# Designs tried in a protein design run: peptides against a protein of PDB entry 6J54. Part 95

Target 1, 223 residues: chain A of PDB entry 6J54
Amino acid sequence: NENLFASFIAPTMMGLPIVTLIIMFPSLLFPTPKRLINNRTISIQQWLIQLTSKQMMAIHNQKGQTWSLMLMSLIMFIGSTNILGLLPHSFTPTTQLSMNLGMAIPLWSATVFTGFRYKTKTSLAHFLPQGTPALLIPMLVIIETISLFIQPVALAVRLTANITAGHLLIHLIGGATLALLNINTMTAFITFTILILLTILEFAVALIQAYVFTLLVSLYLHD
Target 2, 42 residues: chain B of PDB entry 6J54
Amino acid sequence: QFQFTGIKKYFNSYTLTGRMNCVLATYGGIALLVLYFKLRSK

## One batch from the design tools (peptide; made by RFdiffusion4, then SolubleMPNN)

Design b2_p10_6_s1 (from b2_p10_6, 6 letters changed)
Fold by OpenDDE base, seed 4:
Structure b2_p10_6_s1 (fold): chain B 223 residues (1-223), chain C 42 residues (1-42), chain A 10 residues (1-10)
Amino acid sequence: as target 1 above (223 residues)
Amino acid sequence: as target 2 above (42 residues)
Amino acid sequence: ALDETLSALL
């Protein structure tokens, strides 16, 4: 059982945490454009960023557009870390709840405070859904308030759980495949096929979770 | 769209202002209750 | 509306 969770232990070298380096590594994959006509890799990256930016920021006004840089950097960071985490013997920082909480709480708080600053009436009104029966108003306001505070937790846990569960499943199926190699070759082949399909799915999940995380932050900003 | 008179004009679940006022009233009520119990304990 | 959107995304 220890070997199952060994991949989620924060890696250290000679007692020094290398997690910082792992977190910083994705930044090297996205170099800043220096030329008018960049190479294919940078051009594709910029194209993807522009597409996602246009899609996410379409719901925001000029004030919301200010968050474009942060949101795009966020999705690129989470997406890249999640994808890199699927590499063999890789550590995924986003499997750590502390990491995701560290991102979710500040971003959530920033969106909430921004909403209260610029959209005070609307933000306060969101604690009470429209058309609520009068007798349910106090209770529902309390529930909505609690729901607000659950948002950062749900945001972090969702990302953590999805990425971690995927990794665990890959390890379990992979381990089962290895164990079945000497027991039943045909079953091992089936298990291996499932492993391949699962890994492909996890690539999609990695990107989807990055997108959902960023999108939800954006939605909270929009209120 | 919606026509409210009296107290319903300011405290309703349909208009933006009404919803805001309801939320503020709820928070105010809770704060007063907490204050009451806190002062009562003293 | 936001809660409904959240539920749909989950």
Scores: peptide ipSAE 0.300, ipTM 0.868, DockQ to the pose 0.034
Fold by OpenDDE base, seed 5:
Order: C-alpha cells, then sequence, then structure tokens
Structure b2_p10_6_s1 (fold): chain B 223 residues (1-223), chain C 42 residues (1-42), chain A 10 residues (1-10)
C-alpha cells in the first residue's frame, strides 16, 4: 500500500524542492514564436490555442474576452502537466489537492468578485432561479448560496480525484500484469491490453479535465 | 412582459429586480434571526 | 454536457 502512494509524494533532492522545477517544465514545451511564418510544430500549437480560445470565449462579452490569456494559459498548464504525469513514475502536481485549491480558490474568487463589481444586480439575482414559487424562495436562496461556496471545492476535488484515480488504476493494473507474467502468460497479455486501453483513456481524461476546469472557471465569470 | 402590482412588483421571482430584492430580503431575514439569537443568549 | 462528461468519468 505504501508503494502505491509513493508516486504521489512530492520529490526533493538534497532537501531542495524539485516540485518547483517540475511545475515550470511544461512551459518549455511551448516556445514563443519569433517569426511571421513559424515552424510547423509551433504553427500547429498556435492554431490549437486559437481554436480552443475561440470556442471557450464565445460565451463571453468584450469584457470577458480580457480573460482569454489567463484561461488559455490555465488550460495549457493543466493539460500539459496532466499529460506529462502519465509518464511512468512521474509526479503530477495536479494530483495534489493543495495545488488545485491554490488555483481554484483565487480564480473562483476573482470571477465572483468581478461579477459583483460589474454585474451586481444580475449576480445577486442569480441566487434565485427565475420562476421559483414564492413559498420556496427563502430555502432556495440559502441552497444556492451554499452551492456557490461549494464551487471552488468541486473544481479542485474533481481535478484531483480524476487524475489521482487514473494514476492509481494504471499503477495497479501495471503491477498486476507484471505479477501475472510469471504465473499465467495468457492472463498477463489480457491485463496488459487493458492497461494500454486504460492509458489511452487517461490521456483523454487528462485533457478533458483540463478543459472542464478552465471552462467552469470561465462559466463562473459569465455567471 | 410581466405585469406586477403592489408588493409583487418589488418582490417576485420573474423579474431581475424582483429576484434581487428577494435575495436581499432573505439575507436580511437571516441576519436578523442570527442577531436575535445572539441577543437572546445575553 | 458537463454533467454527462462527469458522469461518464466517475
Amino acid sequence: as target 1 above (223 residues)
Amino acid sequence: as target 2 above (42 residues)
Amino acid sequence: ALDETLSALL
């Protein structure tokens, strides 16, 4: 059991935190363009960023479009870290709830405060769904208020749980395949096939969770 | 689109202003209840 | 869409 969770321990070397370097590493994979016509790889990356930006920011008005840089950087960061974390024995910072809370709470707070600053009337009205029967208004307002405060927790826990569960499952199935190699080769082959399929699924989950996290932050900004 | 008169004009769940007022009234009511219980304990 | 995605993942 201790070996299962060893991959989730923050790595240090000679007492120095390597976690900071691990967090910064994905940024090296996305170099800044310096030419009018960039290399093929950089052009594809820019095209993908522009495509995702257009899709995600389509919900927002001109004021909301100002957040495009932040939201795109967020999705690229979470997505790249999640994908790199699927490497064998790699440490993924997004498996740490503390990190995800550190991202979720400030971003959520910024969106909520921005809403109250520029759209006070609409933001306050959002606590009461339209068409609510008069008798249910007080209770529903309370529930909706509680729901608001659950949002940052849900953002952090969702990302953490999905990535962590994927890592654990890959580790368990991988360990089972190795154990079965010496017992039953046929069963080991089946288990290995499942491992491959699971790994492909986790790549998709990694990207989806990055997108969902960013999208929800964007949605909270729009109210 | 909606025609409201009297108290329903200010407190309704269909208009934006009405919804806002209902929310504020709810928060105000809760605050008064909390204040009442705090003063009662003394 | 988000609820369906989350339901499929969990």
Scores: peptide ipSAE 0.307, ipTM 0.850, DockQ to the pose 0.028
Fold by OpenDDE base, seed 2:
Structure b2_p10_6_s1 (fold): chain B 223 residues (1-223), chain C 42 residues (1-42), chain A 10 residues (1-10)
Amino acid sequence: as target 1 above (223 residues)
Amino acid sequence: as target 2 above (42 residues)
Amino acid sequence: ALDETLSALL
């Protein structure tokens, strides 16, 4: 039981938290461009950033596009950490609910407050769907209010659950594969194949979850 | 286009202003109820 | 609605 979750324990070295270094490591993978025409790797990175930026910010007006830097940095951070977390014996910070809440709550709060600050009428109107029967208005407003406060929690839990579940599943199937090597090699081969397919899927999930997290933050801004 | 008269002009679920007013009225009502029960208890 | 739909897909 404890062995299953050993990979999710925050690593420490001599009592000092290594988590800080792990969190900062992805930043080293994205160096700032120094030339107009960079090498292939940096060019691809910039191209991807541009594409995702245009896609994500297309729904926002000029004021909303001010958030582009923050949102793009967020997706790059979460995406990179999620991908790196798929390495053997690696620690994924995004598997920690505390971290995801630490990102979700402030960002959500910022989007909500921004909405109330600049689009007060629209933001308040969002608590009541258009065309609601008059008798249901009070109850529906309450429900929408509760729904609003659940958003940051859902945002954090979604990311945490998806990444954690993926890691756990890889661990379980990997362990089963190793155990079956001495029992039934054919079955072990099947489980290993599943592990490979799952790993590929988890790479996709890692990026998708990063995108979804950032997109939802962006959508909350687009009230 | 929606044409509302009377109180429906200010409190409706179709116009932006109407929806806003309904939300504010709901919150105001809840606040008053909470205040009433709080004052009643003491 | 979009959030719920997306959460159902992922």
Scores: peptide ipSAE 0.319, ipTM 0.864, DockQ to the pose 0.032
Fold by OpenDDE base, seed 3:
Structure b2_p10_6_s1 (fold): chain B 223 residues (1-223), chain C 42 residues (1-42), chain A 10 residues (1-10)
Amino acid sequence: as target 1 above (223 residues)
Amino acid sequence: as target 2 above (42 residues)
Amino acid sequence: ALDETLSALL
């Protein structure tokens, strides 16, 4: 079963970590536009960024809109890494829980601290839902506090689990297809069809998880 | 617009200020309990 | 409000 998880090992060359280069690679796919009318690829990228930016920042006031650059860079980074991870024999950094925690915890803490800094009363009041019976207040406040601390963990685990599960499933179904080629051609064809459909789904999941991760960070900022 | 009088004015689950005070009171109570048990152990 | 929105999105 070592082969099953081999794709999730951090790659090194001569003892030097090349994972740094892999993480930096997506930045090369999004060059800064220099012309008034750019090529089709850059124009599409800008259009997508503008659409997502409008959707993400629609719920924020002027102060919240200052986070637009960070949120858009985040969704582009996660989305690009997830899609690149679907290439054959590629290493997906977002399958590493350490990386996702490294993104989730600081972003979550920043949103929480920002909330307490500028909306102290509202943030504190958020620990108690409106209309709670008096006898349930202490317990509910504790539950809401625990819920708050679960948010960064859930954010990181959700991304890690979805991307990792997709990769594992593609690997398993692909392996099953190869094993069935000489046993039952019809069954192998069915399995291969499932593999194709699954691969298409994983492309969608890659983008959805990037969007959800960024949206939740944005939502935590807005409360 | 809720009209509360007395202690309910400051501690209620309907107003923003009331909810905030309830949360602070809860945290304060927990802190006092922790402090009590810590001092008791000494 | 956040929990309701989160539950709807997840």
Scores: peptide ipSAE 0.284, ipTM 0.865, DockQ to the pose 0.034

Design b2_p10_6_s2 (from b2_p10_6, 5 letters changed)
Fold by OpenDDE base, seed 4:
Structure b2_p10_6_s2 (fold): chain B 223 residues (1-223), chain C 42 residues (1-42), chain A 10 residues (1-10)
Amino acid sequence: as target 1 above (223 residues)
Amino acid sequence: as target 2 above (42 residues)
Amino acid sequence: ALLETLAKLL
């Protein structure tokens, strides 16, 4: 069933990857403000960024707030790419695990190194939960260490799996709807309704996954 | 809040310093074990 | 229009 995965193939033109252009495209949707009072669209975007920034950075101290620009750019990038991926004939870079790993691993490593650099005692202590029975300390420290290294993988896979699964489901139900149009119109109508509801859900999932990805990066920075 | 004496003062699962020391001790122990087995194989 | 959009999406 090659048609199911055709949308996930990295697009190329004349052997040159256009994925780079696709990745850069969302940046055009967020122009830099030039006026004190910008257009309504820019004002709404800035307002949303400010609100999300306040919510996400509330858990961070002044040192952590230096990451505000990075985290806000990350959520805007992932969110925009996920939403644009729901357009017809669009390619979602975040459906590629390589892309998400490319973001997750450096960001995770940066947060971990930042933690060890500035909060060494707390970071080392984080490998052992409070109140752990003495006999379980060695095993639990090992488990927590393994858990730490799984974080970037889980971060990337979560985003990839959720976005990819959504796209696959849309294709499957959409294909089923088209196949049922001439077989059973009533069933086709039901499947089409499900497709619409699923599409609406995927818009929400697209934003939620962007938020969760960014939030977890922020949380790793804090913890 | 926590009054630990002796070894428990430095190695406990309640205080920040104690937890840190426990983690370091665990890593140190593992490193020594790995080193032991590595040297044993020679 | 919805069917056309769906066809493009598929």
Scores: peptide ipSAE 0.031, ipTM 0.781, DockQ to the pose 0.017
Fold by OpenDDE base, seed 5:
Structure b2_p10_6_s2 (fold): chain B 223 residues (1-223), chain C 42 residues (1-42), chain A 10 residues (1-10)
Amino acid sequence: as target 1 above (223 residues)
Amino acid sequence: as target 2 above (42 residues)
Amino acid sequence: ALLETLAKLL
């Protein structure tokens, strides 16, 4: 039982927190451009960042576009850490709920406070959907208020649960494959095929979760 | 465009101002209820 | 809200 969750324990070397270095490592994979026409790899990266930026910021007005740098850095960070976390026996920082809450709560609060500061009337009006029957107004306002406070928790738990569940399945199927190698090679081959398909799925999930997390933050900003 | 008269002009679920006022009224009502129960216990 | 419900299903 302990071996299943060993990959989720924060790694330390001689009592020093190497977790900080693991978190910083993905940043090295995205170097800053130094030329007008860069290498093919850097050009592709910049092109992908530009496409995702245009897609995400299409929802926002010019005032909301000021958050483009932060939102793009967030999606690149979460996406890169999630993909690197799919390496065997690797530690994924985004599997830690504390880290995801540390990102979700400040970003959520910033979006909510920005909404109340610049769009007070619209932000307050969002607690009551348009066209609500008069008798249901008090109860619906309460429910919508509770829903607002659940948003940061939902952001953190969604990311953590999806990545953690994927890791657990990869480890379980991987362990089963190794155990079946000495028992039945035919069944081991089937489980190995499932493992490959699951790994491909987890790559997609890793990118989707990074995108959804950032998109929801941007959506809360726009209200 | 919605045309409202009387109290419905200020408290409606269709206009932004009306929705805002309904939300504020709800929060105010809850705050008064909480205050009432606190004062009743003392 | 719609994207949030979809995200819960994924």
Scores: peptide ipSAE 0.266, ipTM 0.831, DockQ to the pose 0.033
Fold by OpenDDE base, seed 3:
Structure b2_p10_6_s2 (fold): chain B 223 residues (1-223), chain C 42 residues (1-42), chain A 10 residues (1-10)
Amino acid sequence: as target 1 above (223 residues)
Amino acid sequence: as target 2 above (42 residues)
Amino acid sequence: ALLETLAKLL
């Protein structure tokens, strides 16, 4: 129905795209530290960034660690937008496949080109697993090549599908609870309980998908 | 360390150089096939 | 390589 997908339409006001402002809004939630001992919220944010940075960069050498700023900014952006998208009547930009492709394709391309630039032999050899029988080499190389090109698509679709599906489920279950309030109160209570549990799950999914998206980009760089 | 002699030294699935050469040979073969069919159509 | 990549993707 039109009401179900209305929340996914790009919002405009007087013909002006306010989507730009929505995308920029999360930047206001992460101010730069100015004091030795910051506020509790800023301290927690810094602590989380440091933990995630240490985990993601542990697999990279010195050259790969130069990507730390980009990867941390990416996870913070996706994570914040996903969490803010769970607010009522909010528009989540990451539900748009165009946006996710716009992030996935350049980042994937950068990792692939970086690999070919600095580790040409290893990158080319990656298309053929070690110990492959000689007769299967051409077919396997083709499969590995196709697999490479599926990576940016899978990266974008995974994020889009998980976030969009979560939003749809919340709307559907929420609508069902409202409809059942006047029909069967007990069933409505059960449905409402499911809605609460689902909402908690979606908060976790929002962060996990941000982490997975960033981690996969990092892994593609490492390989 | 793998000890290969002859053609297997350059085209093998165990060494890094061997795998690279196999991949390049595969792409080269595909490119030649595409070129052949393209020229045949003309 | 494919299995490792797929395991990372999924």
Scores: peptide ipSAE 0.180, ipTM 0.844, DockQ to the pose 0.034
Fold by OpenDDE base, seed 2:
Formats: C-alpha cells, sequence, structure tokens
Structure b2_p10_6_s2 (fold): chain B 223 residues (1-223), chain C 42 residues (1-42), chain A 10 residues (1-10)
C-alpha cells in the first residue's frame, strides 16, 4: 500500500522542500506577451485564455468581472499543474488536499463575503429558495446554511479526489500491464490499451477539473 | 405579480425582501433558542 | 522497448 501512494508524498531534497519549486514551475510556461503579434504558441495560449475568460465571466456583471484576473490565473495554475502531473514520476500539488483547501477556503470566503457586502439582500435570500412552503422554511434555511459551509470542502475534495484517483488508476493499470507481460501478453496488451485510453481521459479530466473548480468559485461569486 | 397583504407582505418565500426576512427571522429564532438553552444551563 | 518505456512511465 505504501508503494501505491509513494508518488503522492511531498518531495524533499536534503530536507528542503522542492514543492515550492514544483508549484512555481508552471508559471514559467506562460510568458507574458511582448509583441502585438506573438509566435504561434503564445498566440494560441492567449487565444485560449481569452476564450475561457469570456466564457467564465459572461455570467458576471461589471463588478464581478473584476475577478477575471484572479479566476483566470487560478484556472491556468490548476490546469497546468494537473497536466504536468500526468508526466511520469511527476508530483502534482493539486493532489494534496491541503493545497486545494488552501485555495478553496480563501476564494470561497471571499466570494461569500463579497456577496454579503454588495448583494446582502440577494445573498440572504439565497438561503431560502423561492416558493417554499411556509412550514418548511426554517428547516430549509438551516439545510441551505449547512450546504454553504460544505461548498469549500466539496470544492477541494472534488479536485483532490479526481486528480488523485486518476493518478492512482494510471499507476495501477500500468503496474498491472508490466506484471502481465511475463504472464499473458494478450491481457497485457489489453490493459496497456486501457492505460493509453485512460491517460487520454486524464488529460481531459485534468483540464475539466481545473475549469470546474474555477467555475464554481466564479459561480459562488454570482450566488 | 405577487400581491401579499399583512404579515405575508414581509414574510414570504417569493419576494426578495420576504425571503430575506424569513431567513433573518429563522436565524434570529435559532439564536434566541441557543441563548435560552445556554442561559438555562447556567 | 515497450517494457522499458512503460517502466519509465510508471
Amino acid sequence: as target 1 above (223 residues)
Amino acid sequence: as target 2 above (42 residues)
Amino acid sequence: ALLETLAKLL
């Protein structure tokens, strides 16, 4: 069991945490444009950022659009780290629940507090869905309050679980294929095919989870 | 579209103000209950 | 070759 989770241990070298360098590394992959018309790679990257920005911020008013920079930086960070984590022997910081909570809780709290400050009436009214029978109002308000506090936990756990499960599954299937090579080559081939399909899926999942995480944070801002 | 009279005007599940008031009333009631039990325990 | 590649990927 320890070998299965060895890839999720925070890497250190000579007692110094390398995690900080790993977290900072994705930032190097996104250089700031210096020209009006950049090369193909940067242009595509910027285009993708603009598209995602438009999609995510389309639901927000002008005040909510001030969060665009933060939300886009978040999705870029999570997405890049998730993709890089699919490399062999790579460590993904987003597999650490502590990191995801460290992102989820502040962002969630910020969205909730901003909602209460600028949209107090709407935010308070959100605890009571429209059309609820009068007798169910107190209980429903309590449930909705509990639901609110579960949001950051669900946000962090969802990201952590999905990325971690994907990595674990890749390792398990990969290990199985390796073990089956000397036992049954046909089954090993089948498992290897599954591994390839799974890795492709995990690339998509990595991006989707980054998007969902950021989208939900954005959605909480809109209430 | 929603015409409410009396207390329903202030406490309803359809209007924004009504919903807000219901939520505040609920929290206030819970707070009072907690306070009551806290004071009773002492 | 596939074994070595897979071993490096794992």
Scores: peptide ipSAE 0.024, ipTM 0.774, DockQ to the pose 0.015

Design b2_p10_6_s3 (from b2_p10_6, 5 letters changed)
Fold by OpenDDE base, seed 2:
Structure b2_p10_6_s3 (fold): chain B 223 residues (1-223), chain C 42 residues (1-42), chain A 10 residues (1-10)
Amino acid sequence: as target 1 above (223 residues)
Amino acid sequence: as target 2 above (42 residues)
Amino acid sequence: ALEQTLADLL
């Protein structure tokens, strides 16, 4: 069991945490444009950022659009780390629940507080769905309050679980294929094919989870 | 579209103000209950 | 309602 989770242990070298370097590494992949017309890679990158920005911020008013920079940086960070984590022997910080909670809780709290500060009436009213029978109002308000506090936990756990499960599955199937190479070549080939398909799926999942995480944070801001 | 009279004007599940008041009333009631039990325990 | 539903589904 320990061998299965060895890939999720925070890497250290000589007692010094390398995690900080791993977290900072994705930032190097996104250089700031210096030209009006950049090379193809940077242009595509900017295009994608602009598209995602427009899609995510379309639901927000002008005040909410001030969060665009933070939300886009978040999605870029999570997305890049998730994709890089699919490399062999790579460590993904987003597999750590502590990391995801460290992002989810502050962002969630910020969205909730901003909602209460600028849209107090709407935010308070959100605890009571429209059209609820009068007798159910107190209980429903309590449930909605509990639901609110579960949001950051669900946000963090969702990301952590999805990424971790994907990595674990890749490792398991990969290990199985390697073990079957000397036992049955045909089954090894089948499992290898599954591994390839799974890795492709995980690339998509990595991006989707980053998007969902950021989208939900944005949605909580919009209430 | 919603015409409420009396207490329903202030406490309803349809209007924004009504919903807000209901939520505040609920929290206030819970707070009072907690306070009551806390004071009773002492 | 739609936003809440979407949030719940995601």
Scores: peptide ipSAE 0.285, ipTM 0.851, DockQ to the pose 0.034
Fold by OpenDDE base, seed 4:
Structure b2_p10_6_s3 (fold): chain B 223 residues (1-223), chain C 42 residues (1-42), chain A 10 residues (1-10)
Amino acid sequence: as target 1 above (223 residues)
Amino acid sequence: as target 2 above (42 residues)
Amino acid sequence: ALEQTLADLL
């Protein structure tokens, strides 16, 4: 079913990828403040950023606070791209696994290396849970090591799967609604209602996935 | 809280240092095993 | 342990 996945094809014009422009577009929605008292929209954005920053960075010490800008930019980027992806005929870059891996792997590696650099003892100790029976230590260390390397993959796949599945479901329900319009109007109305509810849910999912992605990166940094 | 003596002082699953040493020992053991099999195949 | 649990749940 080519029509089902048509919305996930990377858009191009004249053979040139416009994906780069789509990725950069959310940056236009968050202008830099120029005044002491900015517009209401900018003030609300800054307020939200401050609140989320305080919540996410509360678990970090001064060294972790240096990552505040990176984490806040990350959540704003993923959140904005996910929300914009719900617009009709829009392309969501975060539906592409390559995009999410491109973010997850470097960020994960940076957090892991930062942990090993500044908290070497604690980071190494995390490969062995506290209180592990002595006989299980070698096996558990191996499992925890594997688990560490799965983290970037899980981070990327989680975001990709959730956003992609939502878009697919909206497409399928929308298609079913259109098909049922001339077959059974009452059923079509029910399906349409489900579509609306699903769309509202996807707005929430879009923000939640952005938050979860950023939170997990932050959590890996904290170790 | 924990009073460990002997080898348990350095290799335990309760203290931070002990856990670290256990992890290092595990990695070292695996590395030695890999090295052994690599040299054996030659 | 709590941090790891949270990471696993999310």
Scores: peptide ipSAE 0.282, ipTM 0.854, DockQ to the pose 0.035; fails the geometry check
Fold by OpenDDE base, seed 3:
Structure b2_p10_6_s3 (fold): chain B 223 residues (1-223), chain C 42 residues (1-42), chain A 10 residues (1-10)
Amino acid sequence: as target 1 above (223 residues)
Amino acid sequence: as target 2 above (42 residues)
Amino acid sequence: ALEQTLADLL
């Protein structure tokens, strides 16, 4: 139905793309600290950023830790947009595959090129697992090369599919609940309970997908 | 430490250098095949 | 190897 996918259409007002404003909006939710002892909300945000930063950068050396700002900004952006997208009648930019590809491809390319620049021998050797029989070397190198090029696609599709599927399920179950209110109240109550549980799950999925996306980019950088 | 002699020293799947050379040889072979078919068509 | 495994699992 047209109304089912209407929430995924890029919003415009008077022919002007308001998507730009929607993408910029999460930046207002994360103000820079100005005091030694900040508000509770800012303190919690800083604490979360520090925890995630320590976890993600623990696997990287000094050169890899220079990516900390980019990775933390990425997880905050994706996480905030995903959470805001769960608001009623909201547009989630991360449901658009074009946006996710636009993030995945450059970041993946940067990690691959960085690997080739600083760890050329290790990066090239990565295409051939250790201990491979000699007869299987050419085929396995081809497979590993294909696997490399699938990485940005898998990264973008994973995020898009998980967020989009969650939104669709909420709409479908919500619509079913409304339809059943006048037919069977007991069944409608069960469906509504499922909707609540699903919504809670989608909040978790929104954060997990942001974390996984950023983590995979970090892992590709580390190799 | 692996002790390889001869051609296995440069082309092996156990050492880092050996694996790198195998990958380069594979890509080189593919490039030569593509070049061969491209020149054959002309 | 571990990073590859983690990347494949996620």
Scores: peptide ipSAE 0.273, ipTM 0.852, DockQ to the pose 0.035
Fold by OpenDDE base, seed 1:
Structure b2_p10_6_s3 (fold): chain B 223 residues (1-223), chain C 42 residues (1-42), chain A 10 residues (1-10)
Amino acid sequence: as target 1 above (223 residues)
Amino acid sequence: as target 2 above (42 residues)
Amino acid sequence: ALEQTLADLL
């Protein structure tokens, strides 16, 4: 249904890609601190970033701590775009599989190459779980190799599917609520209540998916 | 921690080196099979 | 092993 997926079409005005402006807009919401004691909004943002960074980087050694800036920027970008995408009649860039693949593939390749560069023996051994029976070794190595190449696809599809499904569901329930206002007010009230609960859930999903995406990238780096 | 002798010393699923060698051997075997079928088709 | 299982669960 073209009308159902109309909200997922990339917006353009006079042939100019507004998508670039939409992608860059979240960067304006995170200004750089200029004072030792910042405003309340900036202080809260920095506090949240520090808490999430400590939680995510606890898995990594000192060499892995170098990725802290990249991973924090990633979670802030995905999280902010997902939350802004929940605004009425807004376009969410993370609903586009092409964008998520564009993020997943380079990050995945960087983690894989970093692993092979600094932990060659451990990375090669990762293709074979410990304690595998001798007869199953060739088949299991092949399966683990295939699993490695599925990782960037699964990472992108997971984010795309979760955000897209949430937006579609909000759109459908919202449309049903408006249609039922003139048919049955009681039923419309029930569907509206469901819409509110669903919207709250999607706010949580938006943040969780950003966290999961970044966490998995971090986990692949740790190997 | 694990004491292996003979071929099992180099090809085992318990030690890090053994696991690495098993992976390399598997890839080498697949490469040889692909090479065999490629040369046979010509 | 723990990291692999966690990656599979997520």
Scores: peptide ipSAE 0.301, ipTM 0.851, DockQ to the pose 0.034

